# Peptides against a protein of PDB entry 6A30: the designs that were tried, part 37

Target 1, 150 residues: chain A of PDB entry 6A30
Amino acid sequence: AQDADNVLQPIMDLLDSNLTLFAKICEKTVLKRVLKELWKLVMNTMERTIVLPPLTDQTMIGTLLRKHGKGLEKGRVKLPSHSDGTQMIFNAAKELGQLSKLKDHMVREEAKSLTPKQCAVVELALDTIKQYFHAGGVGLKKTFLEKSPD

## One batch from the design tools (peptide; aimed at target 1 T20 Y132)

Design b2_p24_8_s1 (made by RFdiffusion4, then SolubleMPNN; from b2_p24_8, 7 letters changed)
Fold by OpenDDE base, seed 2:
Structure b2_p24_8_s1 (fold): chain B 150 residues (1-150), chain A 24 residues (1-24)
Amino acid sequence: as target 1 above (150 residues)
Amino acid sequence: MTPMQKRIEELTKELKKAEEEKLA
């Protein structure tokens, strides 16, 4: 459990900030589309992260988060004018795009068969992230999350 | 409740709040 939480924490930090923002500025349909794309990205990232030794990925995610985390000033999110919202979406999309690039830089470590312990951690992490994306029913439908290629 | 579960709950609340604010 703790290992899964540790693996998810950096991803959740990124997602919490971005999803909260998107939830505020995006129309519901747009938000759902964003969530679907994020889900795919996260699933792909997790698949790769699990194949990669845990240590390298946390550092990269942490470094990515640290580089972009300077902008999350707790400042009174003055609802930026329509233009500012678009820029924020663009910036967030750019950050997410960096996650996709992380996909490319995540070394194709040979699919070493996960140990049973690693599998259990992954399964728990997957369940947790499904719950996260479901967000008590506000997020993605359970049926969508379940059909997502594991 | 695990810290992660708490985080999910908090996010859920925030997302719900954001949705409600849009409908208002």
Scores: peptide ipSAE 0.337, ipTM 0.823, DockQ to the pose 0.673
OpenDDE base, seeds 1, 3, 4, 5: peptide ipSAE 0.319, 0.322, 0.332, 0.319; ipTM 0.815, 0.816, 0.819, 0.814

Design b2_p24_8_s2 (made by RFdiffusion4, then SolubleMPNN; from b2_p24_8, 8 letters changed)
Fold by OpenDDE base, seed 2:
Structure b2_p24_8_s2 (fold): chain B 150 residues (1-150), chain A 24 residues (1-24)
Amino acid sequence: as target 1 above (150 residues)
Amino acid sequence: MTKMEKRIKELSEKLKKAEEEKKK
């Protein structure tokens, strides 16, 4: 449990900041779309990181997410005029798009077989992330999260 | 309640509050 928490902490820190911002700025339908894309991104990143050698990559996900997330934080939250909110969404979408493209550049290192312990940590991490994205029913539907390709 | 559960709860509350503020 503690290991999974430690693994997820950097991702959750990024997601907390970004989702809180998006929740304030985005309309509900837009927010849900953003959440879906973030979910896909997180799942893909985790899949790749888990398939990649386990220990070194936590810092890399956190750093990748932080590098892309820091671009969003520099905006002094002046009460975004509707125009500023749209620009922030556009910038966030652009950053997400860049992360998606980075997916193609992340060399598929051969799936090293995870140890049973690593598998258990991953399963717990995945469950935790599902709960996180569900956000007590405010976020994504459980059915969507469960149907997401593992 | 684990640290992560607390964070999830906090996030859910923040998201809920943000949604309620938009309806006003």
Scores: peptide ipSAE 0.282, ipTM 0.792, DockQ to the pose 0.697
OpenDDE base, seeds 1, 3, 4, 5: peptide ipSAE 0.272, 0.266, 0.275, 0.269; ipTM 0.787, 0.785, 0.787, 0.784; seed 4 fails the geometry check

Design b2_p24_8_s3 (made by RFdiffusion4, then SolubleMPNN; from b2_p24_8, 7 letters changed)
Fold by OpenDDE base, seed 1:
Structure b2_p24_8_s3 (fold): chain B 150 residues (1-150), chain A 24 residues (1-24)
Amino acid sequence: as target 1 above (150 residues)
Amino acid sequence: MTSMQKRIEELAEKLKKAEEEKRK
């Protein structure tokens, strides 16, 4: 359980920041679309990460996410003017673009068989992420999450 | 409650609050 939490923490930090922003500035239908795209991105990234040796991936994903996450903390002060909202969307899009690049770097590694322990961690991680995106019913529908390729 | 469960609940609350604020 703790291993799964450690794996997910950096991803969730990024997602929390972006989703909080999008929830504030986007209409409900747009927000749902954003959630779906983020879900696909996360699932595709995880699929590739699972194929990678776990120890190297946690550190790399965490380091990559940490290096880019430092820019968002300073902006908490003023009610974002409409201009600030646009900049925040741009920054969020840039962060998503970086996740996509991370995905591309991960594609080149050969599918490695997971140990039973690794499989258990992945299963827990997947369940946790599904719950995260469902967000107590205010996020994505369970049916959508269950049909998504994992 | 696990750290992740708490985080999920926090997200749910944030999303709910944001939706309520948009209706105001």
Scores: peptide ipSAE 0.385, ipTM 0.851, DockQ to the pose 0.668
OpenDDE base, seeds 2, 3, 4, 5: peptide ipSAE 0.384, 0.365, 0.376, 0.379; ipTM 0.851, 0.842, 0.845, 0.848

Design b2_p24_8_s4 (made by RFdiffusion4, then SolubleMPNN; from b2_p24_8, 8 letters changed)
Fold by OpenDDE base, seed 3:
Structure b2_p24_8_s4 (fold): chain B 150 residues (1-150), chain A 24 residues (1-24)
Amino acid sequence: as target 1 above (150 residues)
Amino acid sequence: MTPSQKRIEELAKKLKEAEEEKKK
């Protein structure tokens, strides 16, 4: 349980910052679309991280997400004019795209089978992140989260 | 309550508050 929390904390840090911003500047339907794309990205990243030999350092995904998240904090959230909001979404999408590229670099390591303990940690992490994206019913629908992101 | 569960509750509150603010 503690291991799953430790893995998720950096992901949640990144998502909290972005979602807080998007929730303020995006219309509800746009926000929902953003959430769906973020969900796909997170699930694909987690799946590949799971299928990929567990980077023994729980710190690597967290550190990779934190390294990308620290770049986002330096932007003084000036309430961008409407024109600036689109650019911010584009920049955030670009940063998320870089996370996807990092995912492609991670795939090249030989898939080591997860131990039963690692599988249990991943399963708990996946359940917890589903709850995160559901956000008590304000976020994505459970039916969407239960479907394969593919 | 785990740290992750606390974060989930906080996010839910923030998202709800943001939606209510946009309706004003």
Scores: peptide ipSAE 0.548, ipTM 0.917, DockQ to the pose 0.722
OpenDDE base, seeds 1, 2, 4, 5: peptide ipSAE 0.534, 0.528, 0.534, 0.538; ipTM 0.912, 0.911, 0.912, 0.915

## One batch from the design tools (peptide; aimed at target 1 D16 L19 T20 Y132)

Design b2_p25_1 (made by RFdiffusion4)
Pose (drawn by RFdiffusion4):
Structure b2_p25_1 (pose): chain A 105 residues (1-54, 100-150), chain P 25 residues (1-25)
Amino acid sequence: AQDADNVLQPIMDLLDSNLTLFAKICEKTVLKRVLKELWKLVMNTMERTIVLPPSKLKDHMVREEAKSLTPKQCAVVELALDTIKQYFHAGGVGLKKTFLEKSPD
Amino acid sequence: EEEEEEEREERGEELEEALEEVKEE
């Protein structure tokens, strides 16, 4: 849990003062649109940084084997991810839980 | 318009509190 917090700390320091500034000054729809967009952006950047997928093999270029995360690493990633979801739900001001769960991103 | 601005400020406060709760959990 402490490790997951440390992982999310950088992105939370960035969004905190913001998400906070918004919903204070945005109409519901405007806030929801921004959060839905910032959500897609976070999920995409994570997909393309911490988990980028894995070369000519014999003759026909095959994808290499993925280097598995350690068990502790897998757990930290799962928890951190589940935490960002609750962060964007924000207990009922952010995105609905139903939207986040079915988010294709 | 004043009532809508007050509602928006209250919502912002609720969002801040919810974010702090998520950090505490």

Design b2_p25_1_s1 (made by RFdiffusion4, then SolubleMPNN; from b2_p25_1, 13 letters changed)
Fold by OpenDDE base, seed 4:
Structure b2_p25_1_s1 (fold): chain B 150 residues (1-150), chain A 25 residues (1-25)
Amino acid sequence: as target 1 above (150 residues)
Amino acid sequence: SEAKKKELEERGEKLRENLEAVRKK
């Protein structure tokens, strides 16, 4: 449980911050798209975290999240004007796109088989994140969340 | 822990509220 929390907390902080912002500035359709991209990002981050040695996990999630989060700390959340919101979405999309490219550069280290404990942590984390993204039915559809490659 | 579960629930509720607000737009 504690290990799951350690993984979840940074992710949830990022999600809360970004989704709160996007919820304010985005239309429903755009927000859903953003949610899907964030979901992919989270899944990719989790996948990497699981495959990477535990010591690098906190640092990598932290670094991946910090590299993306450091961009957020500087900006006084001025309620972005419509133009600013679009730019923020574009920047977020660009950042998400860069994360997808990072997948290609990560040397497929031999997929260390997850220990049963690690699997349980991941499952718990995934369930929590799925529930979060579903948001009582107003977020992403369960079918979409479940089709994400585990 | 129950405290962490509650925190996650609260975060989820905030997200739901935000998303519902968008849905009503």
Scores: peptide ipSAE 0.219, ipTM 0.759, DockQ to the pose 0.045
OpenDDE base, seeds 1, 2, 3, 5: peptide ipSAE 0.186, 0.197, 0.199, 0.200; ipTM 0.744, 0.750, 0.754, 0.753; seed 1 fails the geometry check

Design b2_p25_1_s2 (made by RFdiffusion4, then SolubleMPNN; from b2_p25_1, 11 letters changed)
Fold by OpenDDE base, seed 1:
Structure b2_p25_1_s2 (fold): chain B 150 residues (1-150), chain A 25 residues (1-25)
Amino acid sequence: as target 1 above (150 residues)
Amino acid sequence: EEEKKKELEERGKKLAENLERVRAE
């Protein structure tokens, strides 16, 4: 439970921040595409974090998030001027790109069979994330979420 | 585990509300 929380909280914080931003700036069709890419990223990150020894990934995700999170000081949410919005999109895309690169650098260790405990954690986490991405029907379609490689 | 599930569900609902609000605009 604690290990699952340690993995999920950073991911959820990233999702909350990015989805709020993308919801404001993206057209509906673009937003759906972004949601699909985020879903894939989250699934891949979870798979790797659960399969890899718990200690190394919390530090890497935490370090990556900490390195990027230091810049969000309490500054007055000045509605970024149109130029600032573009920069925010670029920064968010860059962060997503870095997460993707992290995925590429994380050695495709062959799918080690998850222990029953790890499977239970994954199932719980997947159900929660599916609910999060479905967002009461306004997010991703349930059929898309279910077609993810279980 | 149930408490954490509820927390994440609530966060998801808040996100859904935000997305709906943005779509309504």
Scores: peptide ipSAE 0.096, ipTM 0.637, DockQ to the pose 0.042
OpenDDE base, seeds 2, 3, 4, 5: peptide ipSAE 0.088, 0.092, 0.088, 0.088; ipTM 0.625, 0.632, 0.622, 0.622

Design b2_p25_1_s3 (made by RFdiffusion4, then SolubleMPNN; from b2_p25_1, 12 letters changed)
Fold by OpenDDE base, seed 1:
Structure b2_p25_1_s3 (fold): chain B 150 residues (1-150), chain A 25 residues (1-25)
Amino acid sequence: as target 1 above (150 residues)
Amino acid sequence: SAEKKEELEERGEKLAKALEQVRAA
Protein backbone atom coordinates (compact mmCIF):
# COMPACT_ATOMS: atom_id res chain seq x y z
CA ALA B 1 0.00 0.00 0.00
CA GLN B 2 2.76 2.48 0.89
CA ASP B 3 4.67 1.68 -2.29
CA ALA B 4 1.54 2.20 -4.37
CA ASP B 5 0.93 5.52 -2.65
CA ASN B 6 4.50 6.65 -3.33
CA VAL B 7 4.02 5.96 -7.03
CA LEU B 8 0.49 7.34 -7.28
CA GLN B 9 0.80 10.53 -5.26
CA PRO B 10 3.01 12.46 -7.73
CA ILE B 11 0.88 11.29 -10.65
CA MET B 12 -2.35 12.24 -8.91
CA ASP B 13 -1.02 15.67 -7.97
CA LEU B 14 0.00 16.30 -11.56
CA LEU B 15 -3.37 15.10 -12.86
CA ASP B 16 -5.36 17.18 -10.38
CA SER B 17 -3.50 20.35 -11.28
CA ASN B 18 -3.59 19.89 -15.04
CA LEU B 19 -7.10 18.48 -15.39
CA THR B 20 -8.60 21.40 -13.51
CA LEU B 21 -6.89 23.77 -15.92
CA PHE B 22 -7.81 21.73 -19.00
CA ALA B 23 -11.42 21.50 -17.88
CA LYS B 24 -11.59 25.30 -17.76
CA ILE B 25 -9.96 26.01 -21.11
CA CYS B 26 -11.06 23.08 -23.30
CA GLU B 27 -14.34 22.35 -25.01
CA LYS B 28 -16.09 19.08 -24.10
CA THR B 29 -14.90 17.15 -27.16
CA VAL B 30 -11.31 18.34 -26.76
CA LEU B 31 -11.37 17.56 -23.05
CA LYS B 32 -12.49 13.98 -23.69
CA ARG B 33 -9.62 13.51 -26.11
CA VAL B 34 -7.17 14.99 -23.61
CA LEU B 35 -8.47 12.66 -20.89
CA LYS B 36 -7.97 9.64 -23.14
CA GLU B 37 -4.41 10.67 -23.94
CA LEU B 38 -3.65 11.34 -20.28
CA TRP B 39 -5.04 7.92 -19.40
CA LYS B 40 -2.65 6.29 -21.86
CA LEU B 41 0.23 8.35 -20.53
CA VAL B 42 -0.54 7.45 -16.92
CA MET B 43 -0.80 3.76 -17.77
CA ASN B 44 2.54 3.85 -19.57
CA THR B 45 4.20 5.85 -16.79
CA MET B 46 2.85 3.57 -14.09
CA GLU B 47 3.99 0.46 -15.95
CA ARG B 48 7.48 1.90 -16.25
CA THR B 49 7.65 3.19 -12.68
CA ILE B 50 6.71 -0.17 -11.22
CA VAL B 51 9.12 -2.10 -13.43
CA LEU B 52 12.01 0.25 -12.71
CA PRO B 53 13.72 0.26 -9.32
CA PRO B 54 11.73 2.69 -7.11
CA LEU B 55 14.75 4.75 -5.95
CA THR B 56 15.79 6.25 -9.27
CA ASP B 57 12.23 6.94 -10.38
CA GLN B 58 11.09 9.05 -7.44
CA THR B 59 13.98 11.47 -7.81
CA MET B 60 13.69 11.63 -11.56
CA ILE B 61 9.89 12.04 -11.63
CA GLY B 62 10.11 14.52 -8.77
CA THR B 63 12.80 16.52 -10.54
CA LEU B 64 10.91 16.48 -13.83
CA LEU B 65 7.68 17.51 -12.13
CA ARG B 66 9.42 20.19 -10.07
CA LYS B 67 11.19 21.71 -13.06
CA HIS B 68 7.94 22.11 -14.95
CA GLY B 69 5.79 23.12 -11.95
CA LYS B 70 7.74 26.33 -11.24
CA GLY B 71 6.38 28.16 -14.26
CA LEU B 72 2.77 28.26 -13.02
CA GLU B 73 3.47 30.00 -9.68
CA LYS B 74 3.71 33.74 -10.26
CA GLY B 75 1.22 35.21 -12.65
CA ARG B 76 -2.38 36.15 -11.85
CA VAL B 77 -4.29 33.68 -14.00
CA LYS B 78 -5.35 36.14 -16.60
CA LEU B 79 -7.65 34.07 -18.74
CA PRO B 80 -5.12 33.24 -21.39
CA SER B 81 -6.12 34.50 -24.79
CA HIS B 82 -6.98 31.74 -27.27
CA SER B 83 -3.32 31.74 -28.35
CA ASP B 84 -2.06 31.37 -24.79
CA GLY B 85 -4.36 28.43 -24.10
CA THR B 86 -3.14 26.66 -27.22
CA GLN B 87 0.44 27.28 -26.19
CA MET B 88 -0.24 25.90 -22.72
CA ILE B 89 -1.74 22.75 -24.20
CA PHE B 90 1.20 22.51 -26.56
CA ASN B 91 3.66 22.93 -23.70
CA ALA B 92 1.81 20.35 -21.64
CA ALA B 93 1.83 17.97 -24.60
CA LYS B 94 5.53 18.66 -25.10
CA GLU B 95 6.21 17.92 -21.46
CA LEU B 96 4.22 14.72 -21.76
CA GLY B 97 6.19 13.93 -24.91
CA GLN B 98 9.43 14.32 -23.01
CA LEU B 99 8.10 11.75 -20.59
CA SER B 100 7.85 9.48 -23.62
CA LYS B 101 11.58 9.89 -24.20
CA LEU B 102 12.07 8.62 -20.70
CA LYS B 103 10.48 5.50 -22.19
CA ASP B 104 13.54 4.62 -24.23
CA HIS B 105 15.79 4.51 -21.20
CA MET B 106 13.22 2.61 -19.17
CA VAL B 107 12.30 0.03 -21.85
CA ARG B 108 15.47 -1.96 -21.26
CA GLU B 109 14.34 -3.06 -17.82
CA GLU B 110 10.73 -3.82 -18.86
CA ALA B 111 11.72 -7.39 -19.70
CA LYS B 112 11.82 -8.29 -16.01
CA SER B 113 8.80 -10.20 -14.77
CA LEU B 114 6.98 -8.35 -12.00
CA THR B 115 7.26 -9.89 -8.55
CA PRO B 116 3.99 -10.84 -6.83
CA LYS B 117 4.37 -7.75 -4.66
CA GLN B 118 4.78 -5.52 -7.69
CA CYS B 119 1.74 -7.13 -9.32
CA ALA B 120 -0.35 -6.37 -6.24
CA VAL B 121 0.84 -2.75 -6.29
CA VAL B 122 -0.02 -2.47 -9.99
CA GLU B 123 -3.51 -3.87 -9.44
CA LEU B 124 -4.20 -1.47 -6.60
CA ALA B 125 -2.80 1.46 -8.57
CA LEU B 126 -4.88 0.54 -11.63
CA ASP B 127 -8.10 0.37 -9.63
CA THR B 128 -7.36 3.75 -8.06
CA ILE B 129 -6.56 5.41 -11.37
CA LYS B 130 -9.61 3.87 -13.07
CA GLN B 131 -11.82 5.25 -10.33
CA TYR B 132 -10.19 8.66 -10.66
CA PHE B 133 -10.62 8.86 -14.44
CA HIS B 134 -14.20 7.63 -14.19
CA ALA B 135 -14.87 10.52 -11.78
CA GLY B 136 -18.28 9.31 -10.62
CA GLY B 137 -19.52 8.77 -14.17
CA VAL B 138 -18.69 12.20 -15.63
CA GLY B 139 -15.19 11.22 -16.78
CA LEU B 140 -14.15 8.37 -19.04
CA LYS B 141 -16.54 5.46 -19.55
CA LYS B 142 -15.90 2.26 -17.61
CA THR B 143 -15.92 0.28 -20.84
CA PHE B 144 -13.06 2.37 -22.20
CA LEU B 145 -11.05 2.01 -18.99
CA GLU B 146 -11.54 -1.77 -18.93
CA LYS B 147 -10.61 -2.22 -22.59
CA SER B 148 -7.36 -0.36 -22.14
CA PRO B 149 -4.46 -2.79 -22.33
CA ASP B 150 -4.10 -3.42 -18.64
CA SER A 1 -6.43 2.76 4.02
CA ALA A 2 -9.75 4.49 4.72
CA GLU A 3 -7.97 7.84 4.67
CA LYS A 4 -6.53 7.22 1.21
CA LYS A 5 -9.91 6.12 -0.09
CA GLU A 6 -11.44 9.34 1.19
CA GLU A 7 -8.67 11.40 -0.44
CA LEU A 8 -9.26 9.67 -3.77
CA GLU A 9 -13.00 10.27 -3.51
CA GLU A 10 -12.40 13.96 -2.82
CA ARG A 11 -10.07 14.24 -5.80
CA GLY A 12 -12.64 12.45 -7.95
CA GLU A 13 -15.33 14.88 -6.83
CA LYS A 14 -13.13 17.86 -7.72
CA LEU A 15 -12.57 16.43 -11.18
CA ALA A 16 -16.29 15.68 -11.52
CA LYS A 17 -17.17 19.28 -10.68
CA ALA A 18 -14.63 20.61 -13.16
CA LEU A 19 -15.99 18.35 -15.91
CA GLU A 20 -19.56 19.30 -15.07
CA GLN A 21 -18.70 22.97 -15.54
CA VAL A 22 -17.41 22.20 -19.02
CA ARG A 23 -20.59 20.29 -19.88
CA ALA A 24 -22.76 23.14 -18.63
CA ALA A 25 -20.96 25.76 -20.73
Scores: peptide ipSAE 0.099, ipTM 0.646, DockQ to the pose 0.070
OpenDDE base, seeds 2, 3, 4, 5: peptide ipSAE 0.087, 0.092, 0.089, 0.091; ipTM 0.634, 0.639, 0.628, 0.639; seed 5 fails the geometry check

Design b2_p25_1_s4 (made by RFdiffusion4, then SolubleMPNN; from b2_p25_1, 15 letters changed)
Fold by OpenDDE base, seed 3:
Structure b2_p25_1_s4 (fold): chain B 150 residues (1-150), chain A 25 residues (1-25)
Amino acid sequence: as target 1 above (150 residues)
Amino acid sequence: SEEEKKKLEELGKKLAENLKAVRAK
């Protein structure tokens, strides 16, 4: 339970902080692209959390995210408030790009074997996250969500 | 775990509402 919270809480903070704002300022096509990038980021974050035991703690994940995201506060992407929409989108995309590169800068350890209980927790978390991104059919397509971002 | 699931579901509903609003414009 505590481990699941450590994984999901940073993800929830990231999603809540960014998507509400993006939905207000982006056109539909741009928003869909942003959602796809966020999906990849979430999947990568979960993968690394599973593979790297030292990074399962929320504090560690938050610290890593802040190190690579200059505009991040507690897992949030800070968008310029007084720039045009194009510049805001560009900056947001840049910051998301930095976050997606976190996997390359993490200290790698040997992959740990998950217990059956841990696997069940991860599967449940994945299903919930997929449901979130599908958003009752108005979000990402199921076919996209079933495909690994790797 | 159940609490986190509920939180994500609530966020999903919020996202759905936002996306519907975008489509209406």
Scores: peptide ipSAE 0.240, ipTM 0.770, DockQ to the pose 0.043
OpenDDE base, seeds 1, 2, 4, 5: peptide ipSAE 0.136, 0.220, 0.166, 0.190; ipTM 0.675, 0.755, 0.718, 0.743

Design b2_p25_2 (made by RFdiffusion4)
Pose (drawn by RFdiffusion4):
Structure b2_p25_2 (pose): chain A 105 residues (1-54, 100-150), chain P 25 residues (1-25)
Amino acid sequence: AQDADNVLQPIMDLLDSNLTLFAKICEKTVLKRVLKELWKLVMNTMERTIVLPPSKLKDHMVREEAKSLTPKQCAVVELALDTIKQYFHAGGVGLKKTFLEKSPD
Amino acid sequence: EEEEEAEEREERGEELEEALEEVKA
């Protein structure tokens, strides 16, 4: 849990003062649109940074084996991910839980 | 009406701030 907090700390320091500033000054729809968009952005960047997928093999270029995360690493990633979701739900001001769950991103 | 809407938006901002602090805790 402490490790997951440390992983999310950088992105939370960025968004905190912001998300906070918004919903204060945005109409519901405007806020929802921005969050939905920032959501897609975070999910996409994570997909393309901490988990980029894994070369000519014999003759025909095959994808390499993925280097597995350690058990502790897998757990930290799952928890941190589940935490960002709750962060964007924001207990009922952010995105709905139904939307986040079915988010293709 | 514009004052009521500004107040609603400020309350919503406060709720969001509190919810973000709860997630961080």

Design b2_p25_2_s1 (made by RFdiffusion4, then SolubleMPNN; from b2_p25_2, 12 letters changed)
Fold by OpenDDE base, seed 1:
Structure b2_p25_2_s1 (fold): chain B 150 residues (1-150), chain A 25 residues (1-25)
Amino acid sequence: as target 1 above (150 residues)
Amino acid sequence: DLEKKLKELEERGEKMEKALKEVRA
């Protein structure tokens, strides 16, 4: 349970901090694309964090999220001017791109098969995460979440 | 403990759902 929480809490904090901003600044089609990329990121992060030994992951995910989270100073979200909105999208895309590159730098540790315990934790968490991304029908479609190859 | 954490995540998801609905309205 503690291991699952250690994996999920940073992810949920990232999602909570960014989704509200994305919902405000993105057009519907752009928002959907962002949500799809976030879904892939979450699935990949979960897979890696659960497969990787627990000791290294707290520091790596926390450091990665902190390095990217420093830009979200609690300052009064002035409605970014069109230029600021573009910059925010660019920064978000850059952050997502850097996270994808980090995927490349994270040693392709051969997809070690999850232990039965790890599988049980993943299966239990997946329904909650799918519900979160579906967001009562305003997020991603259930069919996409269920058929995702990730 | 795991069920409790999943319930917490569900509650956070519901809050996010509400926030997204408010933005789209």
Scores: peptide ipSAE 0.061, ipTM 0.594, DockQ to the pose 0.039
OpenDDE base, seeds 2, 3, 4, 5: peptide ipSAE 0.058, 0.057, 0.057, 0.054; ipTM 0.592, 0.596, 0.595, 0.589

Design b2_p25_2_s2 (made by RFdiffusion4, then SolubleMPNN; from b2_p25_2, 10 letters changed)
Fold by OpenDDE base, seed 3:
Structure b2_p25_2_s2 (fold): chain B 150 residues (1-150), chain A 25 residues (1-25)
Amino acid sequence: as target 1 above (150 residues)
Amino acid sequence: KEEEEKEELEKRGEKMAEALAQVRA
């Protein structure tokens, strides 16, 4: 349970930071696309983190996510101009790219099957995150979230 | 504890919803 919290909290902090920024600077269509990509990244990251037993990997992911979340919070205060907004999106994309690379490194290790207890925790966490991304209907559509591999 | 964590995540989701309501048209 504590290990799950250590992973989930940094993810949520990163999401809060990024989504607040993107909601302010992006048009609706662009924001929707960004949300979809973030959803995929979060789902993949969680899957790999939970399936792969090494505690060191979870700590690494948590540290990386927390670092990225804090870095983005510092930029929250300024409403960027159009040009600044583009650069900020680019920087965020670069950070997300680093997370993707981390995933690739983790996949190289032997994946172990989840215990029934771990499966139950994952299912609960996924349901919660789906609700978060749906955001009462103003976020991603339920149909998209349900069809996404989890 | 898991239920409490779920409630916290839900609250964070509400904040996200508020932010999304202010999205540029």
Scores: peptide ipSAE 0.161, ipTM 0.686, DockQ to the pose 0.039
OpenDDE base, seeds 1, 2, 4, 5: peptide ipSAE 0.117, 0.155, 0.119, 0.120; ipTM 0.640, 0.686, 0.650, 0.644; seed 1 fails the geometry check

Design b2_p25_2_s3 (made by RFdiffusion4, then SolubleMPNN; from b2_p25_2, 12 letters changed)
Fold by OpenDDE base, seed 4:
Structure b2_p25_2_s3 (fold): chain B 150 residues (1-150), chain A 25 residues (1-25)
Amino acid sequence: as target 1 above (150 residues)
Amino acid sequence: DEEKKKEELEKRGEEMAKNLEQVRA
């Protein structure tokens, strides 16, 4: 559970910190695209880090996610000015790029089996994340979330 | 401990989902 939590918490923090802002400042189509990219990133990061948890890489991913997640205001924020919004999008894009690069450099190690406890945590986390991305229908479609490679 | 963690994650996810929904709805 601890290992899963170490991975999931930074992801959740990142999502919480960024998606609310994106929802406010992005046009619908842009938001959908951003959400899709974030979804892919989250799923990939979570899967690889949990299943292939090299301690070093896991720590790096966690640190990176926490760092970037904390860089933005958590929760529902006031609508930024147009200029501020643009900058925030730029920063977020940069963050995503960094995460993607980290993924590409992730060394594939031997897969570690999850304990039953970890599996339970992961299962709940996945459901929670899916719910978050769906956001009552205003986010990503359920079909996309369910068919995505998880 | 496990159950507590599950509840926490679920609650957090629901809160985030609601927040996002409120913004876009």
Scores: peptide ipSAE 0.039, ipTM 0.549, DockQ to the pose 0.035
OpenDDE base, seeds 1, 2, 3, 5: peptide ipSAE 0.043, 0.041, 0.040, 0.037; ipTM 0.570, 0.566, 0.553, 0.567; seeds 1, 2, 3 fail the geometry check

Design b2_p25_2_s4 (made by RFdiffusion4, then SolubleMPNN; from b2_p25_2, 11 letters changed)
Fold by OpenDDE base, seed 5:
Structure b2_p25_2_s4 (fold): chain B 150 residues (1-150), chain A 25 residues (1-25)
Amino acid sequence: as target 1 above (150 residues)
Amino acid sequence: EEEEKKKELEERGEKMAENLKKVRA
């Protein structure tokens, strides 16, 4: 259970930060596209994490997320004078890119079956994430969220 | 402890859903 929490909490924290930012700066149509890409990224990351549970690398996921989260402050890529909103989107996209790198560092270990407790935590996290993306009908459609790889 | 974590995740989910609902149309 603690292992699943250690994996899921950093993902949830990143989602909280990115979704909050995108919700503030994006129009509805742009936000929907961003939400779809975020959803895919999160599902792929979770799938790999679940399928390849790092025995030893819980610290690596947290460390990778922390190391890359701090890097967002220093990487002032002087993009030309785009609206403050465009720069924020770019920064958020960089954070998403960091999640994709996390995927590459996951060592292929033998797929361990999740314990019932881990399954319950994952299911709860998935339900919470689905709730975020659905946003009471304002976000992504339930049918889209349900078709995502579980 | 598990129930507390469940509640925390639900509360976070609800808060984020509310934030997304406030997105400018």
Scores: peptide ipSAE 0.193, ipTM 0.731, DockQ to the pose 0.036
OpenDDE base, seeds 1, 2, 3, 4: peptide ipSAE 0.182, 0.085, 0.193, 0.085; ipTM 0.729, 0.628, 0.739, 0.633

Design b2_p25_3 (made by RFdiffusion4)
Pose (drawn by RFdiffusion4):
Structure b2_p25_3 (pose): chain A 105 residues (1-54, 100-150), chain P 25 residues (1-25)
Amino acid sequence: AQDADNVLQPIMDLLDSNLTLFAKICEKTVLKRVLKELWKLVMNTMERTIVLPPSKLKDHMVREEAKSLTPKQCAVVELALDTIKQYFHAGGVGLKKTFLEKSPD
Amino acid sequence: SKAEEIREKLEKAVEEKLEEFEEEE
């Protein structure tokens, strides 16, 4: 849990002062649109940074084997991910839980 | 203020998720 907090700390320091500033000054729809967009952005960047997918093999270029995360690493990732979701739900001001769950991103 | 309320809700949501994880462990 402590490790997951440390992982999310950088992105939370960025968004905190912001998300906070918004919903204060945005209409519901405007806020929802921004969060839905920032959501897609975070999920996409994570997909393309910490988990980029894995070369000519014999003759026909095959994808290499993925280097598995350690058990502790897997757990930290799962929890940190589940936490960002709650962060964007924001207990009922952010995105709805139904939307986040079915988010294709 | 509204900003404080938003921050409280953000913190509570994160804390609740960490408490659930700790209870599962």

Design b2_p25_3_s1 (made by RFdiffusion4, then SolubleMPNN; from b2_p25_3, 11 letters changed)
Fold by OpenDDE base, seed 1:
Structure b2_p25_3_s1 (fold): chain B 150 residues (1-150), chain A 25 residues (1-25)
Amino acid sequence: as target 1 above (150 residues)
Amino acid sequence: SKEEEFREKMEKARQEKKEEYLKKQ
């Protein structure tokens, strides 16, 4: 239970902050694309966090989330002009791209098999995140979420 | 707006799942 909370809380905080911003500035089609990329990122981050030993995990998630959060702090959300909004989306996409690169750096560690306890935590976390991304039907389609690689 | 509706639905879904999770602990 506590282990699942430790994984879910940082993810939820990240999603709340970023998705609220993206929903305001993105068109529906762009938003859907961003949501798909965030979904992939969340799934990969969650998998790594649960597989890695607890001591290194909180620090890594916190560092990963903080490095991406620090880029958001300096932006006074001036409602950017259309040009500024595009630049913010571009910067956010660039940051997501950097997360992907960080993914590539972390993938070099051998995929350890999950223990039964870790599997249970993953299943619970996945259900929660799927529901969040579905957003009562206004977010990602259930079929997309269900077909995502576990 | 559609964006506001999306935000509200996301927050609602988050809250509902958080509550469900807390009940299962």
Scores: peptide ipSAE 0.051, ipTM 0.548, DockQ to the pose 0.396
OpenDDE base, seeds 2, 3, 4, 5: peptide ipSAE 0.036, 0.032, 0.051, 0.046; ipTM 0.527, 0.526, 0.556, 0.549; seeds 2, 5 fail the geometry check

Design b2_p25_3_s2 (made by RFdiffusion4, then SolubleMPNN; from b2_p25_3, 14 letters changed)
Fold by OpenDDE base, seed 3:
Structure b2_p25_3_s2 (fold): chain B 150 residues (1-150), chain A 25 residues (1-25)
Amino acid sequence: as target 1 above (150 residues)
Amino acid sequence: SLEEEIRKKMEQSRQDKIEEYEKKL
């Protein structure tokens, strides 16, 4: 339980913070697209967190999350003009794209098989994240979450 | 709005799982 909470808490905090912003600025169709991209991000982040040594992962996720979090704290909430909201989404998407490129560089370390403990933590984390993204039936469909190649 | 309902239900789903973990500790 505690190991799963250590993996889930940073991810959930990121999702909650971003979802609050996106729910205010996005229409229904755009919000669904954003949720799909966030799902891919979460899956990629979990994959990296499990494959990398625990100590470097907490610092990398913490540094990535902290770089995203520090951008949110210091801005006096001027209601961003339509241009500022678009630029924030673009910057977030660009940073997510850089995370995807980092995947190609990390694939060079031998795919160490997950230990049984790591597998159990991953399964528990995935079930929690799927429930969160399903949102009692109003979020992403279960069939999408289960059939995602990510 | 629908977006607010999604956010609320996502938060509830998260909280329900946290409570489930706390009961197993």
Scores: peptide ipSAE 0.048, ipTM 0.535, DockQ to the pose 0.380
OpenDDE base, seeds 1, 2, 4, 5: peptide ipSAE 0.044, 0.046, 0.020, 0.043; ipTM 0.528, 0.516, 0.472, 0.525; seed 5 fails the geometry check

